Peptides against a protein of PDB entry 8OXM. Designs and how they scored, part 333

Target 1, 371 residues: chain A of PDB entry 8OXM
Amino acid sequence: FKAEFRLAGGVNLPKIIDCVGSDGKERRQLVKGRDDLRQDAVMQQVFQMCNTLLQRNTETRKRKLTICTYKVVPLSQRSGVLEWCTGTVPIGEFLVNNEDGAHKRYRPNDFSAFQCQKKMMEVQKKSFEEKYEVFMDVCQNFQPVFRYFCMEKFLDPAIWFEKRLAYTRSVATSSIVGYILGLGDRHVQNILINEQSAELVHIDLGVAFEQGKILPTPETVPFRLTRDIVDGMGITGVEGVFRRCCEKTMEVMRNSQETLLTIVEVLLYDPLFDWTMNPLKALYLQQRPEDETELHPTLNADDQECKRNLSDIDQSFNKVAERVLMRLQEKLKGVEEGTVLSVGGQVNLLIQQAIDPKNLSRLFPGWKAWV

## One batch from the design tools (peptide; made by RFdiffusion4, then SolubleMPNN)

Design b2_p29_3_s1 (from b2_p29_3, 20 letters changed)
Fold by OpenDDE base, seed 3:
Structure b2_p29_3_s1 (fold): chain B 371 residues (1-371), chain A 29 residues (1-29)
Amino acid sequence: as target 1 above (371 residues)
Amino acid sequence: KEEEKKREEKELKKLEEKGKKLLEDLLSK
């Protein structure tokens, strides 16, 4: 192990440790000290299954629609080493790094990332109307720059085009599969981009099955489709390639309904897969930087006093699991807001929900919806 | 169409069995 570690940005302060293998190769490893790496491992397996479904379908195979997966090596329930995809960077590090972020480099007269965050934090407890107004002001003064990622990394125009296409396909595939699985907490530090492939790698899969909707500040978007995410697609934005790849991914997911339900059912009832949102996890995910000082996790909260009747807890769990399965079944049938939609109609609704500035303005400021 | 659907169902069952086994192998560690 090198003595130096980098902090991957994010609430969990994951330590990026450069490890020299016995083969003399440096492998960047993410060490999560407190995260449920089992959840990440399980969700990676679900992504591999989704990839298998996508490879079987001719239309998704032809489009090379895949979710990038990584190897999780759990060392304990709460510790392990993620084999970090060599040559990945958090999109937040590229976009909003305080020293050399793309927003600062390409838009030096725009608001700083800090100014944007401060403005949104000031209105965090305000009305949705006030949040929306401030969010629109922030967005006006913080213009997207993520198009420059591919332009910086891929100088050859033909390569640049193919990489932008790979990026757009990766966003589409991960957005739809992430929506089906109810993947939350998609902040800019939980999404990596591969500097060679331009594909996204989603990390920190600890908010799944729409558990982001029960956070103190509920998640209001089905996936991250913020202005920078869209800017990386180029001039067509969400239209053309992205939409078609979403539709083809959704078509495969809907056609694989039985398999996806069976897989998720097994996972929901797995006693070792803690997918449920708890108050401590919720507080941790939406903690303000000012509140960091006092939460010494006294690990010594003796589990003794929560002898609430095991029967009532089990019944409550089963009812939550059943609701998750029912909602998954609805998604896979194209049932949105009580209406059965076509694949195109469902994908359109999801895109509109994800890009709606009213939905984006309601997100927790730490999610950085203006990026 | 029906044979293709049966082939797909059979492949899906094999995926479920593999998924279940992968889960069991993860839980046994």
Scores: peptide ipSAE 0.025, ipTM 0.469, DockQ to the pose 0.018
Fold by OpenDDE base, seed 4:
Structure b2_p29_3_s1 (fold): chain B 371 residues (1-371), chain A 29 residues (1-29)
Amino acid sequence: as target 1 above (371 residues)
Amino acid sequence: KEEEKKREEKELKKLEEKGKKLLEDLLSK
């Protein structure tokens, strides 16, 4: 290990450590100090299983539908080593970080990312109608620019086209797999894009099994399909390649129902896998910039007091696990809002839910649903 | 078109039956 570390950008301030392997190769390692790397590790295993299912199916294999995975070595409950994906950038960094963000470069007369965030924070406690109106104003004055990622990185038109297709397929696969696993909306800093492959890498998998719906500001979308995510697909948007790749991914997931249920059941009842949303985690995920000032580090909450109400906690846990399994089974049957849908119907509903400005306007402003 | 829709409905119904059985088996434990 080199003694020097760099802070990666983002909420969790992960430390990038350059490690020299026994083979003499330098490897960048991301050390997360507060994230549940066990949850990330478990979810990477689930993604590998989903990838195995996708590789078995001829239609998904031909389309090279895979969710990008990374190696996680958990060292403790809250610490470990993440194999850093070299040549990846957070989509949020490309889009909205610093004066050099793509929105500022390509749309200098639009609202700043800060102005958008401020406007949406001001309405955070207001009605859904007021949130929607302000969100529409923000969207009108903050036009998507993520198409320029592939245009900047891939100057050759044939390569550009191939990489845009790789991106679109990656979004489709991660969206449907993410929906099945209940990953919900993903913060823009927790979606990395590979600068060489144009594929997405989802990190910080601390919200799974629809636990985003029980956050203080509940999730209202099945996955992140914001305007910039769509803009990266090019002129066809969600139509054509994206939709077909979602349908083919969903078909594999639905046809693998028994396998997926068995896997998720084992994980939900694994005592080493804390997937449940706790109030501290919920606060951490939806912290307001204003609330950062007063959290003095003094809550060394000693492990002792949480032991007392074991019986009521256990019944509540089992009921949550059962509800998660029930909902997973409904998803895998195409049951949406009490109606059984075809693969195309289900995928269409999910896309419509994910792009609906009414749903997007209700999301936590910290997750920047306008980006 | 109608035959394709009928095939999809038949596959969906098979998935629904398999899934109901799995739900009953999960709820019976």
Scores: peptide ipSAE 0.012, ipTM 0.289, DockQ to the pose 0.015
Fold by OpenDDE base, seed 5:
Structure b2_p29_3_s1 (fold): chain B 371 residues (1-371), chain A 29 residues (1-29)
Amino acid sequence: as target 1 above (371 residues)
Amino acid sequence: KEEEKKREEKELKKLEEKGKKLLEDLLSK
């Protein structure tokens, strides 16, 4: 192990450690705390299965539609090492690093990342109208720069084009599968980009099954499709390749309804998979300090074994699990707002919801919806 | 068309069984 470590984003501030293997190869490892590793491991299996569905379909296989997965190596029942994709960086580290972030390098006259965050925190408890106005001012003075990631990493124009296409496909696949599974907490530190493939790696998978909607500040978008995410796709933005890849992914998911429902049902009723949002987790997710630099001591969540007193909690749990399964079935049927949509209609609605500045302005400021 | 659909359904069921078993093996650890 190297003595140096980097912090990744997420709830339990996962540590990125560089390890030299017995083969002399450097491997980057993610070290997470207890509960997050199990949730990540389970969701990685679901992603591997979604990848298997996508590889079987000729149209999604031709497009190389996959979600990037990582290997969870359990060290104990309570700890493990995630084998990380060597050469990944959090999109937040590239975009909004305080010293040498792409926004500061390419847009030195725009608002700083700190000024944007401060402005949005000042209006956090204000009306939706005030949040929208301040969000629009922030967006006007904080212009997208994520196009420069591929331009910096891929100097050959043919390679650059291929990598931008790989990025766009990765965003599309992860957005649709993430929506089907109700994946939340998609802030800029929970999404990594591979510096060699330009594919995204989603980490910190503990907010699933739309549990982000029951946070004190509810999640109002189906996935992260913010201005920098779109800027990385290049001139076509959400049109053409991204939309077609979303539609083909959604088609495979809808055609796999029985398989996806059965798997999610097994997960929801597993007593060892705590997917339910608890008040402490909700507080931790939305009390993130402004400054990424202050190592606020992780409150040792003492081993309060919240021994789920079995009897009265079971009926409330079963009702929540049933509601999650019903909502998953609706998504897989294309039922949105009480109407049955085509694959193209459903994907269009989701894209419009994800890019709507009214929805983005309502998100928790720590989600950084202006990035 | 109908044979292709039956092949897809049979492959989906095999994925479902494999998914269940992978989950049981993951949750038993």
Scores: peptide ipSAE 0.024, ipTM 0.449, DockQ to the pose 0.018
Fold by OpenDDE base, seed 1:
Structure b2_p29_3_s1 (fold): chain B 371 residues (1-371), chain A 29 residues (1-29)
Amino acid sequence: as target 1 above (371 residues)
Amino acid sequence: KEEEKKREEKELKKLEEKGKKLLEDLLSK
């Protein structure tokens, strides 16, 4: 291990540790806390299951629809090392890094990422109309640039085209599976892109089962499909390859209803898998940059077992778990807003919800819905 | 078609059992 660690950008400040392997190769490793690693490990297994379902279906197999998974290696009872996806970069780092981000390089006359965030934070407590107007002004002055990722990395036109398709397939698969699992909007630092494959790797899976809807600023999108995410698909955007890959993924998920329900039921009732949103986690996920100064993590939360009646906590937990299972069953039946939709109808609704600037304008400004 | 569907269902059940066991094995560590 090198003595120096870097903090990866993002809410949970994961420690990136460079390790020299026995082969003399440097490997970056992500070190997270115990609880975050368990949640990530569990969700990686669910993704592996989804990948197996996708690999069995001829239409999804032909399209190479997979979710990129990473290996979680528990090192100790309190620490694990994620095998960091070597050759990945956070989408947020590529797009909005302060010095060399693609927005600054390709759109030097646009608003800075900081100016965009400031404008959206100023209206955070305002009406939805005011949020929408400011979001539209931000979007007009912060134009998408993520198309340049594949153009920079893949100079050969045939390779470029294939990598753009791989990206589009990866976004589609992760969006639909993420919707089914209720991952919601994904922070731009929690989506990595592989610089060789152009596939996405989702990290920090601490918000699942639509728990993002109970945040202080509720999620309003089914998955992250922001303007830069769409721009990376190229000229066709959400049409053609993306839509068809979403539909084929959704077909497999809906046809695997019993399997997915059984898996999620086991997860929801696992006493070692804390998927529930607690107020502290909610505050942490939606902290304002201004509030970061005073919350020294006094990790000395004494384990005062507040003997809250185990019965009332258990009843509340069971009711939430039942609601999650019911909503998962609805999604897998194509029930949206009380109406049964076809796969194409459901996917269309989800895409429209995800790209709607009214929904995007209502998201927590810290999650950068304009990127 | 029906035999293919029954094979897919039987393979799905085997995956569920493997998934459950993998989950149990990961949660037990």
Scores: peptide ipSAE 0.027, ipTM 0.528, DockQ to the pose 0.017

Design b2_p29_3_s2 (from b2_p29_3, 18 letters changed)
Fold by OpenDDE base, seed 5:
Structure b2_p29_3_s2 (fold): chain B 371 residues (1-371), chain A 29 residues (1-29)
Amino acid sequence: as target 1 above (371 residues)
Amino acid sequence: EEEEEEREKKEREELEERGKKLLEDLLKK
């Protein structure tokens, strides 16, 4: 181990340590000291299975559709070592970190990340109409810049195009796999980008099986498809490559229904895998002090409304697990709102839900839906 | 399949040409 460590961005400030292997190779390791890495480890195994399914299908194999995985070594219930992908950065660090963020560099006359956050925090307890109006004002004055990631990293136009394609495929695969597994908490610090491959690495997998919908501020989108995420795809946005890669990924998932249900069933009943949302976890996720900016939301203990939605989950563990399995089966059949959709119809609905500014405006401000 | 590959190739060429122009405009600033 080197004596020096770096802090990765994010609320828990995970320590990046450099390790020399027995093979003499340096490997970066992420050390999380407060989060249960068991959930991450289990979800990485599910992602590896999804990758195996994607590699067996000719269409998804030709497109190299994969969800990026990392090695998790849990040391305890609250500590572990992640094999850190060398040359990854949180998308939030690239986009909105301090005065050097891409938004500030390319759009110096737009609202600061802090101004956007403040405006959305001021309306957090307001009507959906007021949230929507303020979100639209924020979006008008905070224009996407994530196209510049590939432009800064890849100066050769042919390489730039290949990397933008790799990015778009990575977003598509992770979005559909994430939707099937009900992956939540997809804020800008929980999504890393590889500076060499332009592929996304999803971390902090502690909100799964749609448990984000039972948060005090429920999640209203199936995955992160915000304006910067779309801007990174280039001029076609969600059309063409992204949509086709989503459809091909969804087709493989739907055709693998029995395998996916069996795996998820085993995991839901594993007594060592705590996937259930508890009130303390929910409070921790949505009361996390954001970045080092002094906007301490005063913990007024009197927000009684946040307690009510968590208390009505007096459903036995078994009833919650059964509901998760039923909802997974519906997704894999293309059942949305009681209607059976084609793969194209289901993917279209998910894209429309993910890009809808009404859904985005209702998210918790710490999710940064305007980024 | 071939028509879809040819469409993806044409979309690629148009995107690559537009990307070159955007990169040149960025490097001139």
Scores: peptide ipSAE 0.000, ipTM 0.293, DockQ to the pose 0.012
Fold by OpenDDE base, seed 1:
Structure b2_p29_3_s2 (fold): chain B 371 residues (1-371), chain A 29 residues (1-29)
Amino acid sequence: as target 1 above (371 residues)
Amino acid sequence: EEEEEEREKKEREELEERGKKLLEDLLKK
C-alpha cells in the first residue's frame, strides 16, 4: 500500500489507495465504509443475475446489453477493498472538474458548475415554478458537452462510433435495471465511465428500492438521464439505439418477473442487507453546506444498543418490504399510475419522466440535475 | 393550468410532509 491516498470526489469521500500487487502491477483500490460495501456487494450480485437474464435472451445478447460489475473484496468485517475499475473516471470528474472539466474547456463562457449549483441552492426552498425557471436559466447557460468524451478518447471514426454505441447501450441497460431495482437518480460522481470501453460502472448503490423517494427532497426521476448523459449518446439522443435497448432490457426484466421477485424478496429479508433509508443516511445524502459545520457524526458505534422494541421495528420493516415487493411487481407487470402499459409505453413514460425539466428542477441541487 | 399547479403544490406538500414524518419517526426510534 502506498501511504498516499486520494479522496474520490463524491458524497462518501471514498479513499482511493494505490496498491502494488505481488505481480508488481499498481492497482487502484477504493476503500469504503463497512455498510456501503455490503450494499454494493449485494447489488453487484443482483446485477450479475440481471446480466445472466440478459445473456439468455438472443436480442439483448446480440446488443451486448450488460451492467458493468466490479469485484467487492471484503478485507475485514469493517473494511473492504473494491477493486477500482482500472481505467475508469467519474462522469462528474470529466464534466465538472474545477481545473480542466469538459464544460470549462468546451464552454468557457457558460456558467461555472459552482454558479449553477449556487443558483439552484438559492431556490431550493422556493416554489416549483421558481425552481423550474432558475433550472431553465441554468440549462440555457450550461450547455451539455459529454459528446466530447468519446471524441477525445477515440480518434478513429469507426472506433468512435462503436464506443458511442457501447456507451448508449450501457446507459440504457443500467437505466432500466436501475429503475426495476429502484436505484433512482445517480449522483454524477457515482457513475464511472470506462475510458477504453465507454461503458458505465455504477458505484455507491446504497439507495435502492425507491428509497430515494423518501429523502427530504424526494427523487422525481426513475433514473439519471440528464442533458450530459443524453449528449454522450450523440445526435440521436434518447431516440433509436437508447430507446430500443431500454425496450429490450425491459422486455427481459418483465419476462423474468418470478425470478426477479424471488431474488429481491430474499434480499429484502436478508438481515445482513440494510437497504432501508434511515435519517442519518438521508441527512448524509442530502446534507446542505450550511449543515456541514455541526454534524461531524462521531459515528461512535456504541449507540446501536438502544433497545429498539424489536417488534415495532420488525412490523414497520415488514410493511416497507411488502410495499417494495408490490411496487416491484407492478413495475414488472408494466403498471404505472394504475395503468398497465406495453413495454414501449412503459419505456416511453420512463424516458419522458427522466428528461422532463420539471422533474429535474425538483431534484436535490447537490445531485446536479443540470449536468 | 392553475388547477394543475395547485395539484402539484398539494402533492409536493404531501410528499415533503410524508418525508419529514418518516424522518422524524425514524429519528424518534
Scores: peptide ipSAE 0.000, ipTM 0.308, DockQ to the pose 0.094
Fold by OpenDDE base, seed 4:
Parts: structure tokens; sequence; C-alpha cells
Structure b2_p29_3_s2 (fold): chain B 371 residues (1-371), chain A 29 residues (1-29)
């Protein structure tokens, strides 16, 4: 390992460490020191399985539908080494990084990212009506710019077109797989884009199995399909390639119901895989930047020795696990709101839910649903 | 409009109460 490290940015301030392999090759490693990387590792295995299913199907294979995976080596519950996705940038860094962000560069007269965040934070505890009105004002004065990512990176028109298609396919695959696994909305710093492939890499998989719905501000979208995410697809938006790739991914997921249920069941009951939402995790995920000052909880490792009465925890855990499996089975059957939908109907409902300004306005402002 | 607003308000209050109760039950344990 080199003695020098770089900060990758983002909420968790992960450390980028250069290491020399036994082969003499330099490799970048991301070291996260606060996250349970076991959850990331497990979810990467599930993504690899989903990729195997997608590669077996002719229609998804022809479209090269894959969720990008990274190698995770968990060292402890709170530390591990991630294979750093060299040549990736967080979409949030590209879009809203200080004065150099794409919004500032391309839309200098729009609201600043700070103004948008402030406006939405002011209404965080207000009615849905007030949240919606302010969200619409923010959206009107903060127009999407993510189309410029591919335009900046890919100057050749033919390459640009292929990369925009790769991006759109990556969003579609990750959206549907993410919905099936209940990843919910994704913070803009937890979505990386590959500067060479235009494919997305989802990191920090700490919310899975719809545990985002039990956050203090519950998730209201099935996946992140915000205006900038859509703008990156270009003029077609969610129509055409995105929708078709979602449908083809959903077809494979629904046709793989037994396999997916079996895998998720094994994972839900794995005692080494803590997927459940806890209050500290919920607070961490929805903490205000202003509240960062005082809580150095010396979360001593010893507080796990609170032998909570194992019996009541196990019964509550089992009921949550059963509910997660039931909901997964419903999704894989196309059961939405008590109705059995076709693949096209289900995908349409999910897209509408994900792009609905009412749903987006209700999200936690820290996750920047206007980006 | 009013019935839809009242329904959305009730569904909100139920979701927020459910989220709060889950968080409180998790904090009390």
Amino acid sequence: as target 1 above (371 residues)
Amino acid sequence: EEEEEEREKKEREELEERGKKLLEDLLKK
C-alpha cells in the first residue's frame, strides 16, 4: 500500500488507497471505514446472479443488460476494501460539485444546489402539498443537465450515441434489479458513472428489501429516476430504449422467481447478513449536514453485548423476513397494489411512480430528488 | 380534489406514524 490516500468525496468520505499487487500492478482500492461492507458484498453476489440470469436470456444478452459489480472484501462489520472503480465519478459530483458542477456550468442562472437544498429542507416537516409546491418551484429553477456528461466525455457522434445507449441500458437494468431487491432511491453520491463505458455503478447498498420505506422519511419511489437521470438518456427520456430494457429485465426477473426467492431467502436468514433497518442506520442515512457536529458517538463495539431478549427479536425478525419474502414474491408475480399486472403494466407503473413529482417531493431532501 | 387531498393526508399520517413508530420501537430496544 502507498502511504498516501485520497478522499473520494461523498457522504462517507471513503479513502482511495493505491496498492501494488503481487503482480507488480498498481490498483486503486476504496476503503470505507463506517459502512457494513458485508451488505455491499452480499448485494454484489445477488447482482452477479442477476447478471447470470440476464446473460442466459437471449433478449437481455443481445442488449448487454448487466448491473455493474465491484469486488468487496469485507474486513469487519464496519470496514472493508472495495475495488475502486477506476475511471468512475459520482453522478452527484459531476452534477452539483461546488462551482465546477454541470448545473453551475450549463445553468449558471438557475438556483444553486445549496438554494435548492435549503428550500426543500425548510419544508421537510411541512405538508405534502407544501413540499410539492416548493419541489415544483425548485424543479422549475433547477433544470436537468446530465445530457452533457456523455457530450463532454464522447466527442465522436457515433461513440456518443453508443455510450448514451449503454447509460440508458445500465439505468434500466439497475432500476429493475434495484426495485426487485428493494434498494429504493439512491443518493446521488452512491451512484457512480464510468467515464469510459457510461455505465452506472451502485455503491453503498445499506438499504435493501424496501427498508427505505421504514426510514423517518419513507421512500416513495421504486428506484432513482430523477430528472437528471432521465436527461442522461437524451431526447427519448424514459421512452423507447429505457422502457424496453426495463421490460426485458423484468421479464427475466419474473421468469426467474424461484431462483430469486431461494437466493433472497438464504440471505434474509443469514445471521452474518444484517439487512434490517436500525435507528442508528436510519439516523445516519437521513441525518442533516448541520447535525454532524456533536455526534461522535463512540459506538463502542461493546454495545452489541446488550443481550436483548433473543426470543422477541427473533420473532420480530422472522416476521419482517417473511414480509420481505412475500413482497418479493408479489413483485415477481407482478402484483402491485393488489392487482396482477403484465410486465409492461408493472414497468409502466414503476416508471410513473419514480418520475412522479408528488413522490419525488416527499423524499428526504438530503437525497436531492431535484437532481 | 378535497377527498383526494384528505386521502393523501391520511395515507401520509399513517406512513409517518408507521415510520415514527418503527423508529421509536427500534430506539426503545
Scores: peptide ipSAE 0.000, ipTM 0.303, DockQ to the pose 0.068
Fold by OpenDDE base, seed 2:
Structure b2_p29_3_s2 (fold): chain B 371 residues (1-371), chain A 29 residues (1-29)
Amino acid sequence: as target 1 above (371 residues)
Amino acid sequence: EEEEEEREKKEREELEERGKKLLEDLLKK
């Protein structure tokens, strides 16, 4: 290990360390200090399995539909080393950095990212109608700029087009697989973009199997398809390449139902894979300014009070696992709201749900649905 | 299959042409 470290941006200020391997190669590593990297490691294996399914299908292979994966080395329950994807940046860092963010550079007369967040925090406890009105005002005064990412990084028009296509394919693949796996917490710091490939790297995979729906502020979208995410696709937005790549990904997932169910069943009952939402995790993900005062570091609450009867925990766990498997089976059959949909119908419903400003306005302000 | 590849190719060519125009307009400023 080198003695020098860099801070990565984000709430937990992860440390970027340079490691010299026994092979003499320098490798950048991200050290997360409080995240359960075992969840990320397990979910990376699931993504590798999904990638294997996508590579076996001729249509998805031709389109190069893949989820970007990284190596996770868990060191403990609370610490580990992520393979730092050299040449990745959080989409939030590119878009809403206070000094050099693309919104400030390209839209200097729009609301600041701080003003948008403040306005949405002020209405956090208000009605859905008031949240919607303020969200629409924020969106009107905070216009998307993510198209400039590929334009800044890829000056050659042919390369620019290829990279925009790679981005669109990456968004489509990760959106559909993320929906099938019920991935949550897709905020702008948990999605990295590769500055060379324009592909997305999803990190912090701890909210899975729709556990985002049981957060104090439930998640209301199937995946992140916000205005900046769409703007990065260019002029066609969600139509054309994105929709087709979603449909082809969904076809492969639906045709792989038995394999996906078997994999997820094994993972749900793996005692090493804590996928369940707990109150501490919920508080961590959706901290309110009012709740910061009660986070005494003495939430070393000993394992004693969570010793509610092992039997009631096991019964509650089994019922949650069964519900997760049933919902996964429904998704893989195209069952949405009690109706069986075609692949095109299901993908269309998911896109409409993800772009609906009513759904976006209901999200936790920390998710930054206006970005 | 061929019609879908040809449609993707045409959509690619139209998007490439629009992209070139947008890049040229950005580089001329």
Scores: peptide ipSAE 0.013, ipTM 0.330, DockQ to the pose 0.011

